# Designs tried in a protein design run: peptides against a protein of PDB entry 2MBZ. Part 85

Target 1, 143 residues: chain A of PDB entry 2MBZ
Amino acid sequence: GINLTPEEKFEVFGDFDPDQYEEEVRERWGNTDAYRQSKEKTASYTKEDWQRIQDEADELTRRFVALMDAGEPADSEGAMDAAEDHRQGIARNHYDCGYEMHTCLGEMYVSDERFTRNIDAAKPGLAAYMRDAILANAVRHTP

## One batch from the design tools (peptide; made by RFdiffusion4, then SolubleMPNN)

Design b2_p22_5_s3
Fold by OpenDDE base, seed 3:
Structure b2_p22_5_s3 (fold): chain B 143 residues (1-143), chain A 22 residues (1-22)
Amino acid sequence: as target 1 above (143 residues)
Amino acid sequence: MEEERRRRRSAGALAFLGRAFF
C-alpha cells in the first residue's frame, strides 16, 4: 500500500486523497490476486516511485487527449500504442495485466460514472476513447 | 495553469488507484 507520510502524499497527489478509496477498494477487490500483487509491490515504493507513476499517468492522459484532438480514431496505431503503454504500465507498477484484464478495466472506465467523470475531467469523452483504444489494442494482439 | 495541473494530477491519481487495486 501507499506508505508515504501525509506530507509526501500531498506533494504527490495534491488535493486527491487516495485514502478515501481504500476501504471501497479493499471491500470490492481485497481478495483478488491483483490487489495482493499491488499491495506487495507498492509496499516498498518511495515518494519518487509514486511521483514517477503519477507522471507516467499524466503523460499518457496527454497522449490520448492529443490523439483525440488530432481526430485519430481510437483504433489507430497511435491510440492502440497508447493503450498498450497503459497496459504495460499497470503490469510494471502494480499487477499482472493481460489483455482480458485490460479490457475489463476499460469497461469499468465507462460503466462506473465516478471513473468516467474523473477521467473526462481532462477531456470530455476521454474515458470512452480509452476504452475503445484498449479494446482495439487487445483485438490486434489476439487475432 | 495550476487548476489544469491539479485536474490532470487528480485524474492520473484516480486512474492510478484503478490500476493499483482493480
Scores: peptide ipSAE 0.078, ipTM 0.708, DockQ to the pose 0.487; fails the geometry check
Fold by OpenDDE base, seed 5:
Structure b2_p22_5_s3 (fold): chain B 143 residues (1-143), chain A 22 residues (1-22)
Amino acid sequence: as target 1 above (143 residues)
Amino acid sequence: MEEERRRRRSAGALAFLGRAFF
């Protein structure tokens, strides 16, 4: 569970309640290293930490949207750099995220309708664009 | 390979995107 008051949770996450998914997350990933690392790191997070994580996510979303609006291909240096920053952000805040793990996350963004819907709320096709950028970034770093 | 991909495709619950946080 996230160590925030109901008011703090609302301020950071709005109507999205991550605690609603705690059981599903535990059932699906409870035995993974990623789950254990995330639980360990986030157990000490303050409201300010969670807010920073949300701000970083929003910044990255805006960056990808701007690239799409500019017509930059998902395999452009700009898009791949954004994907790299995304990977590194996951590694800092949650769990070790290598290029293989990152590509798996990218595939989930387009294959799990819940993720697709949430991501595409910022811009239609954003999930697919991110997946393609993630894949391109992984390829350039793993020739 | 497919089972490992299936297990890893599931591991994205706490992703960096706040909107895809679950």
Scores: peptide ipSAE 0.096, ipTM 0.733, DockQ to the pose 0.062; fails the geometry check
Fold by OpenDDE base, seed 4:
Structure b2_p22_5_s3 (fold): chain B 143 residues (1-143), chain A 22 residues (1-22)
Amino acid sequence: as target 1 above (143 residues)
Amino acid sequence: MEEERRRRRSAGALAFLGRAFF
């Protein structure tokens, strides 16, 4: 699990308890490379590391919301660039995230109601917008 | 192949932003 004190976890994640999902994640993906890489990377993370990750996520959320509010299509350069930054963030912090993996994540964001609800808390339809931007970004990077 | 695809989509639960899983 996340190597933080209960107080630190609360400070960083608030009402979201990542440890709540540890068993499900292990059960569903414990034998995947992504799971292994994530466990290896995050094992050394400090509170500051986790806070940075949260800040990055918040920034990307705001960026996508701003694009939606501006009426930019999900396949706009702005939206695709945001999707690319999202992909790279996953790669830096958690596990290797190629474009195919990223598209799979995007599909999960709209197919798993828990993700959809969490994402759309920022703006209704954000999960679908992100999925579409992720797909568009993957397409433009596929030779 | 379908199981591997399902597992890949499932591995997405570890992604940051819109987190339901870690």
Scores: peptide ipSAE 0.097, ipTM 0.735, DockQ to the pose 0.073; fails the geometry check
Fold by OpenDDE base, seed 1:
Order: sequence, then structure tokens, then C-alpha cells
Structure b2_p22_5_s3 (fold): chain B 143 residues (1-143), chain A 22 residues (1-22)
Amino acid sequence: as target 1 above (143 residues)
Amino acid sequence: MEEERRRRRSAGALAFLGRAFF
């Protein structure tokens, strides 16, 4: 879990409470390496660490939205670079995220309505755009 | 492949915490 006070959690995450998903995540993925890595890594995170993670996420969201608004295809260099940064962000902050894992995440973004709704809150179709960019990025990095 | 993919997709939901952030 996130070791922040309720007040700190509100300051960082606002109305979003990541802990509401903790039980489901544990039930579905509690025995995976990703889950263990994430719990171990985030256990030491400060409020500032979580804020940085949120800032990175917000920046990436803005970047993808800007690409979509510019009409850049999801397999453009810009979109694939954004996908790569997304992958690397997950790897740094949570768990090892290879291209196969990242592709699986992309598919989940469009297959689970909760993810789709959450992502598309920034822009309709963003989840699908991200999925396509993630796939394209994985392809270009897989010889 | 399919089982491993399903397992990895499931691991991706942990990235939901990441998706809450990302």
C-alpha cells in the first residue's frame, strides 16, 4: 500500500484512491513478480516520490494528447517515443516492464472498461492510441 | 504463450496503480 496519511494522499492523488483497488490487484496478481516488485519498491516512497510519479504521468498524458491533436499516427516516432517513456516510467517506479509486458498492458487499456474510462478522461480514444503506440514501440525494439 | 500473456496482462493491472498515476 501507499504509506501516506489520508491528507497526503488527497494532496497527491485528489479524489483518486489507489487503495480501492488493492484487494482486486492482490487477488488477481498477488503471486506475480510485478506485484512483489511494486510493493517492495513503493514501500519506501515518500510523498515527494508519489508526487513525482503523478507529475510524470500527467506530462505523459499531455504529450499523448498533443500528439493526437496534431494528427500524428500512433506509429509515429513521437508516439512511439512517448510509449517508450511510459514503459521506462513503469520500469523505474514500479516493476520490470519489458516490451511484451508493455504490450499486454496496452491491450488491457482497451479491454477493461475501467482502464479505458480512466485514460479516456483526458481525451476520448487515448487508450486505443496508447495501445497502438505501445505496440508499435514494441515492434521497433524487437528485432 | 496464451497463459503467459494472460498472466502478464494480469500483472499489468498492477500498473493500474501506475495508470492511476499514468
Scores: peptide ipSAE 0.092, ipTM 0.739, DockQ to the pose 0.065; fails the geometry check

Design b2_p22_5_s4
Fold by OpenDDE base, seed 3:
Structure b2_p22_5_s4 (fold): chain B 143 residues (1-143), chain A 22 residues (1-22)
Amino acid sequence: as target 1 above (143 residues)
Amino acid sequence: MEEERRRRRAAGALAFLGRAFV
């Protein structure tokens, strides 16, 4: 799990408790390479590492929301670039994330209600917008 | 089909570990 003190966890994650999902994550994905890679990579993460990851996610959320508010289509260069940064962030911080894996994640964001609700907390329809941007980005990088 | 569902789920579960994990 996340090797932070309760105080550090609160400082980084606030009211969100990642440990609440550890059992479900293990049950659903414990036998996958992605799970193994993530556990190995994150085992050494400091409070500062987790804070950086949160900051990166917040920045991407703001970018996607701004694109939606501007009326930019999900297959615009701006939206596809944000999707690419999202993919690369997953690859750096958690596990190898190719374009196929990324499209699978995008589909999950709209098919798993819990993900949809979590993402759409920032803006209604954000999960669908991200999914569409992820697909468009994958297509342009795999012609 | 089943492996793809497992891959999608693994990525999703890791996404639940924090506000930033999407």
Scores: peptide ipSAE 0.125, ipTM 0.748, DockQ to the pose 0.071; fails the geometry check
Fold by OpenDDE base, seed 2:
Structure b2_p22_5_s4 (fold): chain B 143 residues (1-143), chain A 22 residues (1-22)
Amino acid sequence: as target 1 above (143 residues)
Amino acid sequence: MEEERRRRRAAGALAFLGRAFV
């Protein structure tokens, strides 16, 4: 679990309680390399580390929203670059995230209503836009 | 194929916890 006090967790995550999902995550994915890597990496994270991760996620969300508002296609260079930064952020903070893995995450964002609702809270259709950008980015990096 | 999709869906739930592991 996240090694923060209840107060620190509230400061970083607000009303979102990541511990609420710990059992489901362990049950569904506890035997995956991604789960192992994430647990090993995040075990040492401080409040400041978690806050940085949230700040990075917020910045990326704003970037995707700005692209959508500008009418940039999800397969535009700007959208694909944002998707690449998202992939790299996952790789840096949680677990190895190749293009195939990233594509699967993008598909989850539109197929799991919990993800869709949380993502689309920033802008309706954002999850679908991210999925499409992730796919386009994966395609352009596949030889 | 389904098992691999399940394993990949797994990893996303671990990332970016503040937005439901985005």
Scores: peptide ipSAE 0.137, ipTM 0.756, DockQ to the pose 0.065; fails the geometry check
Fold by OpenDDE base, seed 1:
Structure b2_p22_5_s4 (fold): chain B 143 residues (1-143), chain A 22 residues (1-22)
Amino acid sequence: as target 1 above (143 residues)
Amino acid sequence: MEEERRRRRAAGALAFLGRAFV
Protein backbone atom coordinates (compact mmCIF):
# COMPACT_ATOMS: atom_id res chain seq x y z
CA GLY B 1 0.00 0.00 0.00
CA ILE B 2 0.89 3.67 0.26
CA ASN B 3 3.84 4.01 2.60
CA LEU B 4 2.35 6.63 4.91
CA THR B 5 1.24 6.57 8.51
CA PRO B 6 -2.50 6.73 9.16
CA GLU B 7 -2.04 10.35 10.20
CA GLU B 8 -0.15 11.23 7.02
CA LYS B 9 -2.76 9.45 4.91
CA PHE B 10 -5.48 11.45 6.58
CA GLU B 11 -3.61 14.70 6.01
CA VAL B 12 -3.12 13.95 2.32
CA PHE B 13 -6.28 12.06 1.37
CA GLY B 14 -8.74 12.95 4.12
CA ASP B 15 -11.55 10.44 4.34
CA PHE B 16 -10.54 8.88 1.05
CA ASP B 17 -8.41 5.79 1.59
CA PRO B 18 -6.73 4.73 -1.64
CA ASP B 19 -5.60 1.48 -0.04
CA GLN B 20 -9.22 0.31 0.06
CA TYR B 21 -8.79 -0.49 -3.63
CA GLU B 22 -5.47 -2.33 -3.32
CA GLU B 23 -7.01 -5.80 -3.57
CA GLU B 24 -9.20 -4.91 -6.54
CA VAL B 25 -6.29 -3.21 -8.31
CA ARG B 26 -4.08 -6.23 -7.73
CA GLU B 27 -6.79 -8.62 -8.88
CA ARG B 28 -7.57 -6.70 -12.06
CA TRP B 29 -4.14 -5.36 -13.01
CA GLY B 30 -1.53 -7.07 -10.85
CA ASN B 31 0.05 -8.75 -13.87
CA THR B 32 0.30 -5.59 -15.98
CA ASP B 33 3.34 -3.43 -16.64
CA ALA B 34 1.38 -0.42 -15.39
CA TYR B 35 0.86 -2.05 -12.00
CA ARG B 36 4.54 -3.01 -11.70
CA GLN B 37 5.70 0.46 -12.72
CA SER B 38 3.33 2.13 -10.28
CA LYS B 39 4.46 -0.06 -7.41
CA GLU B 40 8.09 0.65 -8.26
CA LYS B 41 7.64 4.42 -8.59
CA THR B 42 5.42 4.94 -5.58
CA ALA B 43 7.40 2.71 -3.20
CA SER B 44 9.72 5.62 -2.40
CA TYR B 45 7.10 8.37 -2.32
CA THR B 46 7.01 10.58 0.73
CA LYS B 47 4.05 12.42 2.18
CA GLU B 48 5.21 15.45 0.22
CA ASP B 49 5.23 13.44 -3.01
CA TRP B 50 1.67 12.24 -2.43
CA GLN B 51 0.57 15.75 -1.50
CA ARG B 52 2.07 17.07 -4.74
CA ILE B 53 0.19 14.43 -6.71
CA GLN B 54 -3.05 15.46 -4.98
CA ASP B 55 -2.33 19.12 -5.66
CA GLU B 56 -1.67 18.40 -9.34
CA ALA B 57 -4.90 16.44 -9.61
CA ASP B 58 -6.87 19.19 -7.88
CA GLU B 59 -5.41 21.79 -10.22
CA LEU B 60 -6.28 19.70 -13.25
CA THR B 61 -9.82 19.27 -11.93
CA ARG B 62 -10.17 23.03 -11.51
CA ARG B 63 -8.84 23.53 -15.03
CA PHE B 64 -11.35 21.14 -16.59
CA VAL B 65 -14.21 22.62 -14.56
CA ALA B 66 -13.23 26.11 -15.68
CA LEU B 67 -13.20 24.97 -19.32
CA MET B 68 -16.65 23.43 -18.93
CA ASP B 69 -18.00 26.55 -17.22
CA ALA B 70 -16.60 28.67 -20.05
CA GLY B 71 -18.41 26.46 -22.58
CA GLU B 72 -15.20 25.29 -24.22
CA PRO B 73 -15.71 22.10 -26.25
CA ALA B 74 -13.91 18.98 -25.06
CA ASP B 75 -12.00 19.04 -28.37
CA SER B 76 -10.83 22.62 -27.86
CA GLU B 77 -7.12 23.35 -27.60
CA GLY B 78 -7.58 24.14 -23.92
CA ALA B 79 -9.37 20.88 -23.12
CA MET B 80 -6.97 18.77 -25.19
CA ASP B 81 -3.99 20.45 -23.51
CA ALA B 82 -5.49 19.67 -20.11
CA ALA B 83 -5.91 16.06 -21.22
CA GLU B 84 -2.29 15.99 -22.38
CA ASP B 85 -1.13 17.32 -19.02
CA HIS B 86 -3.23 14.63 -17.35
CA ARG B 87 -1.57 11.94 -19.48
CA GLN B 88 1.89 13.29 -18.72
CA GLY B 89 1.09 13.47 -15.01
CA ILE B 90 0.16 9.78 -15.01
CA ALA B 91 3.39 9.00 -16.87
CA ARG B 92 5.54 10.94 -14.39
CA ASN B 93 3.90 9.71 -11.23
CA HIS B 94 2.64 6.19 -11.93
CA TYR B 95 3.26 4.37 -15.21
CA ASP B 96 3.90 4.77 -18.91
CA CYS B 97 0.72 6.24 -20.33
CA GLY B 98 0.49 6.33 -24.10
CA TYR B 99 -2.48 7.75 -25.95
CA GLU B 100 -4.15 4.35 -26.27
CA MET B 101 -3.81 3.71 -22.55
CA HIS B 102 -5.09 7.19 -21.81
CA THR B 103 -8.13 6.63 -24.02
CA CYS B 104 -8.78 3.41 -22.14
CA LEU B 105 -8.70 5.31 -18.86
CA GLY B 106 -11.10 7.89 -20.22
CA GLU B 107 -13.55 5.16 -21.19
CA MET B 108 -13.30 3.71 -17.70
CA TYR B 109 -14.17 7.09 -16.18
CA VAL B 110 -17.59 6.93 -17.81
CA SER B 111 -18.15 3.16 -17.71
CA ASP B 112 -17.28 2.50 -14.05
CA GLU B 113 -19.88 4.23 -11.89
CA ARG B 114 -17.40 4.55 -9.01
CA PHE B 115 -15.06 6.63 -11.15
CA THR B 116 -17.91 8.62 -12.61
CA ARG B 117 -19.32 9.43 -9.19
CA ASN B 118 -15.91 10.37 -7.78
CA ILE B 119 -14.99 12.61 -10.72
CA ASP B 120 -18.42 14.18 -11.07
CA ALA B 121 -18.30 15.20 -7.42
CA ALA B 122 -16.42 18.26 -8.68
CA LYS B 123 -18.91 18.93 -11.47
CA PRO B 124 -21.67 16.82 -13.06
CA GLY B 125 -20.52 15.57 -16.44
CA LEU B 126 -16.82 16.11 -15.73
CA ALA B 127 -15.98 12.43 -16.31
CA ALA B 128 -17.61 12.54 -19.74
CA TYR B 129 -15.90 15.84 -20.56
CA MET B 130 -12.52 14.40 -19.55
CA ARG B 131 -13.15 11.27 -21.61
CA ASP B 132 -13.99 13.36 -24.64
CA ALA B 133 -10.95 15.61 -24.15
CA ILE B 134 -8.70 12.56 -23.69
CA LEU B 135 -10.04 11.06 -26.91
CA ALA B 136 -9.64 14.31 -28.82
CA ASN B 137 -6.08 14.72 -27.53
CA ALA B 138 -5.25 11.15 -28.53
CA VAL B 139 -6.67 11.70 -32.02
CA ARG B 140 -4.70 14.89 -32.63
CA HIS B 141 -1.48 13.15 -31.54
CA THR B 142 -2.11 9.97 -33.56
CA PRO B 143 -2.14 10.93 -37.28
CA MET A 1 -14.00 -6.47 -28.16
CA GLU A 2 -14.39 -7.81 -24.61
CA GLU A 3 -10.65 -8.46 -24.17
CA GLU A 4 -9.84 -4.93 -25.29
CA ARG A 5 -12.40 -3.63 -22.80
CA ARG A 6 -10.68 -5.72 -20.13
CA ARG A 7 -7.26 -4.28 -21.04
CA ARG A 8 -8.74 -0.80 -21.08
CA ARG A 9 -10.37 -1.35 -17.71
CA ALA A 10 -7.13 -2.82 -16.33
CA ALA A 11 -5.21 0.42 -16.82
CA GLY A 12 -7.77 2.34 -14.83
CA ALA A 13 -7.68 0.65 -11.43
CA LEU A 14 -4.46 2.34 -10.37
CA ALA A 15 -6.50 5.45 -10.86
CA PHE A 16 -8.87 4.41 -8.05
CA LEU A 17 -6.71 6.32 -5.60
CA GLY A 18 -9.21 9.11 -6.10
CA ARG A 19 -9.37 12.06 -8.41
CA ALA A 20 -5.64 12.59 -7.94
CA PHE A 21 -4.87 9.13 -9.26
CA VAL A 22 -7.32 9.13 -12.10
Scores: peptide ipSAE 0.135, ipTM 0.740, DockQ to the pose 0.069; fails the geometry check
Fold by OpenDDE base, seed 4:
Structure b2_p22_5_s4 (fold): chain B 143 residues (1-143), chain A 22 residues (1-22)
Amino acid sequence: as target 1 above (143 residues)
Amino acid sequence: MEEERRRRRAAGALAFLGRAFV
């Protein structure tokens, strides 16, 4: 798992404990290339690396919330660009994330209540907005 | 097709960072 001390984990993740999901993730995804790539990449991550990843996630959240508050459609250039940055962030930090993989993640955000609750804590409907932006971004990049 | 759907759902669960798997 994440090789941080309990104190460092609290500093980076706060009340969210990623270790609570380690067993479920392994059981569901342990035989996938994505899991292998993520384990390989994250094995060397420092506290500063994990903090950067959290900061990127927070920035993306603020960006999507701002788009929603401005009334921008999920298929707007701004929303699709935010979805593209999200996809690229996953690719850099965890595993190869093509447009098809990304759309599947978007569907999970609205189909798994745990994801929906955690995402919508920032703004109600954010998970659905992200899913729609992810789909629109995938469509525009698929000939 | 079902294995591919399972592989695709897998990737989102791996990114449990901050707001669950984003």
Scores: peptide ipSAE 0.138, ipTM 0.753, DockQ to the pose 0.073; fails the geometry check

Design b2_p22_6_s1 (from b2_p22_6, 8 letters changed)
Fold by OpenDDE base, seed 4:
Structure b2_p22_6_s1 (fold): chain B 143 residues (1-143), chain A 22 residues (1-22)
Amino acid sequence: as target 1 above (143 residues)
Amino acid sequence: PPPNFSYYSLFDLEGAGARAAR
């Protein structure tokens, strides 16, 4: 799991504990390259590293919400750029994330109720908006 | 404090795993 004390975990993640899914993820995907890569990368992460990751996620959330509030379509340059930053963040912090992988994640955000509920806590429809932006970004980068 | 969210949870590997299983 995440190499932080319970107190540090609370300080960084608050109510959301990513380790709650560790067993399920390990059992289902523990033999995949993505899992191996993520475990290898995150094994050395400090509290500050995890905090940075959460800050990046929060900024991205605010960015998407702002786009939605402004009425920007999911295939706008702003939305697609946010999706690209999301993809790159995953690649830097966890595992290689190409555009195809990213679209798979986007689909998961709307098809897995657990993700939808978590994401839409910031704004109803955010998961769908992100999925659409992810798709649009993938399309523009794979002509 | 403001709510914090993560799009990079370990559970994201569900997507990666699903792709790998195809």
Scores: peptide ipSAE 0.106, ipTM 0.739, DockQ to the pose 0.050
Fold by OpenDDE base, seed 5:
Structure b2_p22_6_s1 (fold): chain B 143 residues (1-143), chain A 22 residues (1-22)
Amino acid sequence: as target 1 above (143 residues)
Amino acid sequence: PPPNFSYYSLFDLEGAGARAAR
């Protein structure tokens, strides 16, 4: 799991502890390449690394919110670029994330209430906006 | 400030994998 003290975990993740799903994730996906990649990458992460990842997520959230507030369509260049940065961030920090995987993540954001509630806490409809941007970005990068 | 939240944790992988298997 995440090799941080309880205090450090609270400082970085707040009330959300990703390790609460460790056993279930291992049971379901422990034999996948994505799981192995993520465990290998994150095994060496420091508190500062985790904080950077969370800061990147927060920045992306603010970026999408700003796009929505500006009335930019989810298939605008700005929204699609934000989606692309999101995809690349996943690939850099956790596991290889192709456009198909990214699309699956986007669909999960709107179909799993746990994700929808957490994402839309920043702005109602944000999860749907992100999903649409992810789809649009995938389409423009698909031959 | 808004609480931190990751959009691609191991939990995200679990959810995405389940959908990809459909």
Scores: peptide ipSAE 0.104, ipTM 0.745, DockQ to the pose 0.060; fails the geometry check
Fold by OpenDDE base, seed 1:
Structure b2_p22_6_s1 (fold): chain B 143 residues (1-143), chain A 22 residues (1-22)
Amino acid sequence: as target 1 above (143 residues)
Amino acid sequence: PPPNFSYYSLFDLEGAGARAAR
């Protein structure tokens, strides 16, 4: 799990504890390379590392919300660039994330109610917008 | 301020893997 005290976890993640799904994830995907990569990378993360990751996610969220508010299509360069940054962030911080994996994540954001509720807390429809941007970004990079 | 949440937790891996395996 995340090597933070309960107090530190609260400071970084607030009411959302990513470790709540650790057992479920391990049971289903514990033998995958992606899981091993994530466990290996995050094992050395400090509170500051986790805070940085959360800050990056928040900044990305704000970018997408701003794009939505501006009426920019999900297949705009701005939205696709934000999706690309999301993909690269996953790759840097957790596990190798190709475009196929990324599109799977995007689809999950709209098909799994747990993700939809979490993401749309920032703005209704954000999950769908992200999914569309992720797909568009994947398409432009794999014509 | 916007809510604090992660876009690429281990839960993301679980969900992505399940979908990719279909």
Scores: peptide ipSAE 0.100, ipTM 0.748, DockQ to the pose 0.060
Fold by OpenDDE base, seed 3:
Structure b2_p22_6_s1 (fold): chain B 143 residues (1-143), chain A 22 residues (1-22)
Amino acid sequence: as target 1 above (143 residues)
Amino acid sequence: PPPNFSYYSLFDLEGAGARAAR
């Protein structure tokens, strides 16, 4: 799992335990390249690395919420840029995430209730907004 | 403050893999 002590895990993730899904993910996707890449990249991550990842996620959430509050369309430049940063963050920290993969993630955010519930905890409709922004960003980068 | 949740989690991998395999 995550190479942190229980104390460090609590400091970074708080009540959210990402390791709760480790068994399920391994069982379903342990033989995929994405799984291998993620395990290889994160094996050396320190507490500071994981904290940075969480900070990036929080910042992205705030950006999307701000866009929604401002009434900016999900296909606006601002929303698409936020989606692009999301994609790049996944690619940098975990596994190769092309635009097709990103679109699949976006669809998952609205079709998997576990993701929808967690994402929309920040703001109702955020998952759908992110999905739309992700799709728009993928379209603009697919000439 | 936003909830303590990562958009880059291994749980994301589960969903991504499922869709990519279709």
Scores: peptide ipSAE 0.108, ipTM 0.749, DockQ to the pose 0.061

Design b2_p22_6_s2 (from b2_p22_6, 8 letters changed)
Fold by OpenDDE base, seed 3:
Structure b2_p22_6_s2 (fold): chain B 143 residues (1-143), chain A 22 residues (1-22)
Amino acid sequence: as target 1 above (143 residues)
Amino acid sequence: PPPDFPYYSLFDLEGAGARAAR
């Protein structure tokens, strides 16, 4: 699990404990490369690492919100570039994330109410906007 | 998950996989 003290976990994640999903994730994905990569990478993460990851996510969220507020289409270069940065961030911090995996994540953002509620807390419709940008970015990188 | 929790964690992997398996 996340090797932070209770105080550190609270500072980074609040009252939420990401480790609550550890058993389910292990049962479903424990034999995958993605799981192994994520466990290997995050095993050495400090509080500062986790905070950095959240800061990056927050910055990307603000970036998408700004694009929406500006009226930029989800398939604009700006939105697709943000989606690409999102994909690369996942690859850097967690596991190899190809375009197919990324599109699956995007679909989850709009089909799983837990993620939709989480993402749309920043702006209603953000999850759908991100999904569309993710799909557009995948398409432009597919021959 | 809370609003500030990253949306590409192991929880995200599980969720995406569950959907893909349907």
Scores: peptide ipSAE 0.060, ipTM 0.722, DockQ to the pose 0.068
Fold by OpenDDE base, seed 1:
Structure b2_p22_6_s2 (fold): chain B 143 residues (1-143), chain A 22 residues (1-22)
Amino acid sequence: as target 1 above (143 residues)
Amino acid sequence: PPPDFPYYSLFDLEGAGARAAR
């Protein structure tokens, strides 16, 4: 799991423990390259690393919300750039994330209610907006 | 998960698995 003490986990994630999903993920996808890469990379992460990842995600969320509030379409350059940053963040912190992988993740955000509820907590429809931006970004990079 | 939890956590591997299953 996440290599943090209970105190450190609380400081970064509050009352939520991300490791609550570890068993399910391992059972379903433990034989994939993505899983192995993620386990290998995150094994050495410090509290500061996890906090940085949290901060990056929060910043990205704010960017998408701002784009939605401004009425920017999900296939705008701004939205696609945010999606690209999201993809690169996954690649840097967790596992190799090509455009096909990214579109798959985007679809999961709208098809898995657990993701949808979590994402849309920031703004209703955010998950769908992200999915559309992810798809648009993939299309522009793989014409 | 909390509203501000990273979108690309370990749980995102479910999406990775879905791709692998194609």
Scores: peptide ipSAE 0.072, ipTM 0.736, DockQ to the pose 0.062
Fold by OpenDDE base, seed 5:
Structure b2_p22_6_s2 (fold): chain B 143 residues (1-143), chain A 22 residues (1-22)
Amino acid sequence: as target 1 above (143 residues)
Amino acid sequence: PPPDFPYYSLFDLEGAGARAAR
């Protein structure tokens, strides 16, 4: 699990404990490369590392919200660049994330109500906007 | 997860894996 004290976990994640999904994820995906990569990378993460990851996520959320508020299309350069940064962030922090994987994540954001609800808490329709931007970014990087 | 929780965690991996297997 996340190698933080209970106090540190609370400071970073609040009342939510991401390790609540550890057993289920291990049972379903424990033999995948992505799982192994994520466990290996995060095993050495400090409180500061996790906080940085949270801050990056918050910044990306604000960035997408700002794009939506400005009326920028999801296939605009700004939106696609944000999607690309999102993809690269996943790759850097967790597991290799190609455009196909990223597209799958985007689809999950709109098809799994748990994700949709969490994402749209920042702005209604954000999940769909992110999905569309992810798709557009994948298309522009696919020959 | 909370609104500020990354949308590519192990929980996210579980969901993505299911879809990638399609």
Scores: peptide ipSAE 0.061, ipTM 0.726, DockQ to the pose 0.067
Fold by OpenDDE base, seed 2:
Structure b2_p22_6_s2 (fold): chain B 143 residues (1-143), chain A 22 residues (1-22)
Amino acid sequence: as target 1 above (143 residues)
Amino acid sequence: PPPDFPYYSLFDLEGAGARAAR
């Protein structure tokens, strides 16, 4: 779980406790490398680390929304660059995330309603836009 | 997850990553 006090968790995540999903995640994916890597890395994260990660996520969300508002296609350089930054952020903070892994994440964003609702709260169609950008970015980086 | 919660949640990162690794 997240090694923060209840007060620190509230400061970073608000009324939402991410650990509410810990049991489901453990039951479904507890034996995977990605899970182990994430638990290992985040075990030592401070409040400041988590806040930084949340800030990065917020910035990326705003970036994708801005691209959509500007009419940039999901396979534009701007959208693909945002997808690349998303991939690198995951790799840096949580677990190894190659392009194949990233495309799987993108597909989950549109196939799992819980993710779709959460992502599209920022802008309708954002999850699909991200998925398409992630796929395009993976294609351009695959020899 | 709440509508304003960033998608770098444990559910997203650990769950999505784990599923993708299968």
Scores: peptide ipSAE 0.061, ipTM 0.728, DockQ to the pose 0.070; fails the geometry check

Design b2_p22_6_s3 (from b2_p22_6, 9 letters changed)
Fold by OpenDDE base, seed 2:
Structure b2_p22_6_s3 (fold): chain B 143 residues (1-143), chain A 22 residues (1-22)
Amino acid sequence: as target 1 above (143 residues)
Amino acid sequence: PPPNFPYYSLFDLEGAGARAAR
């Protein structure tokens, strides 16, 4: 789990405790490489590390929202670049994330209501926009 | 939950693993 005090968790995540999903994730994916990598990396994360990760996510959210507001297609260079940064952020902070894995994540954002509801809280349709950008980015990077 | 979570947390594995295996 996240090695933070309840107070630190509140400061970083608010009233939401991400560890509420730990058991479900472990039951479903505890034997995967991605799970092992993430547990290994995040085991040493400090409050500052988690805050940085949240800040990066916030910045990416604002970036995608700005692209949508500007009318940029999800397959525009701007949107695909944002998707690439998202992929690289996952790779740095959590687990190896190739383009195939990334497209799977993007699809999850629109197919799992829990993700869709959470993502679209920033802007309706954001999850679908991200999914489309992720797919486009994967296509352009696939020989 | 905050709008920026989860984006690529452990919870992401719920979708990624199943789809990658298909």
Scores: peptide ipSAE 0.079, ipTM 0.746, DockQ to the pose 0.063
Fold by OpenDDE base, seed 3:
Structure b2_p22_6_s3 (fold): chain B 143 residues (1-143), chain A 22 residues (1-22)
Amino acid sequence: as target 1 above (143 residues)
Amino acid sequence: PPPNFPYYSLFDLEGAGARAAR
């Protein structure tokens, strides 16, 4: 799990404990390369590393919200670039994330209420906007 | 939970996989 003290976890994640899903994730994905990659990378993460990851996510959220507020379509270059940065962030911090995996994540954002609620807390419809941008970005990178 | 979490954690992988398996 995340090797932070209770105080550090609160500082980074608030009352939410991401380790609550550890057993289910292990049962379903424990034999995959993605799981092994993520466990290997995150095993050495400090509080500062986790905070950086959260800061990156917050920045990307603000970026998407700004695009929505500006009326930019989800398939605009700006939105697709943000989606690409999101994909690369996953690859950098957690596990290899190809375009198919990324599109699956995007679909989850609108299909799993847990993600939709979290994402749309920043702006209603943000999860759907992100999903659409993710799909558009995948399409433009598919021959 | 925080608005930005989870975004692409192991929970995300599990969730995406579960959906894809349906």
Scores: peptide ipSAE 0.065, ipTM 0.734, DockQ to the pose 0.067
Fold by OpenDDE base, seed 4:
Structure b2_p22_6_s3 (fold): chain B 143 residues (1-143), chain A 22 residues (1-22)
Amino acid sequence: as target 1 above (143 residues)
Amino acid sequence: PPPNFPYYSLFDLEGAGARAAR
């Protein structure tokens, strides 16, 4: 999985161990192009790379929370731009992420309780807001 | 969505999980 020492993992992820999902991920998606791309890209990632990914995730979370607090609709330009940045982040760090893939990920955020619980830890309803923004962004980019 | 979607990205798991753990 992640090629960090236990100490480095703790420094970056705290008490959360992403490798706890390695077996499930391999079982469900081990034969997909996305899985292979992710394994190839992340194989060389350093502690600093993983920390940057965490920082990007935190920044995106703050951005969505701020939009919600401001009362901006999920299909506002601001929310759709945040969704686009999320999509591009996945593409940059892990695997090619088109709008269809992104929409499916958004649905997972609200249908898989594990994701919903983790995302909504920042703000109740955040997962649903992200899903709606992701869908709106996909629609505006689909001819 | 297609049967092979959605996909668990490490980006999503690590980001959301780390926030919940802190």
Scores: peptide ipSAE 0.057, ipTM 0.710, DockQ to the pose 0.368
Fold by OpenDDE base, seed 5:
Structure b2_p22_6_s3 (fold): chain B 143 residues (1-143), chain A 22 residues (1-22)
Amino acid sequence: as target 1 above (143 residues)
Amino acid sequence: PPPNFPYYSLFDLEGAGARAAR
């Protein structure tokens, strides 16, 4: 699991404990390369590392919200660039994330209510906007 | 500030894997 004290975990993640899914994820995906990559990378993460990841996510959220508020299409360069940064962030922090994987994540954001609820807490429709931007970004990077 | 989970955590991996298997 996340190598933080209970106090540190609370400071970083608040009332949400990401380790609540550890057992289920291990049971389902423990033998995948992506799982191994994530466990290997995050094993050395400090509180500051996790906080940085959260800060990056918050910044990306604000960025997408700003795009939506400005009326920028999800297939605009700004939205697609935000999606690309999201993809790269996943790859840097957790596991290799190609455009196909990213597209799958985007679809999950709108089809799994657990994700939709968490994402749309920032702005209704954000999950759908992100999904569309992710798809557009994948298309522009696919020959 | 509210936590930003899940976005690309192990939970995300689980969900993505399930969909990729379809």
Scores: peptide ipSAE 0.070, ipTM 0.735, DockQ to the pose 0.062; fails the geometry check

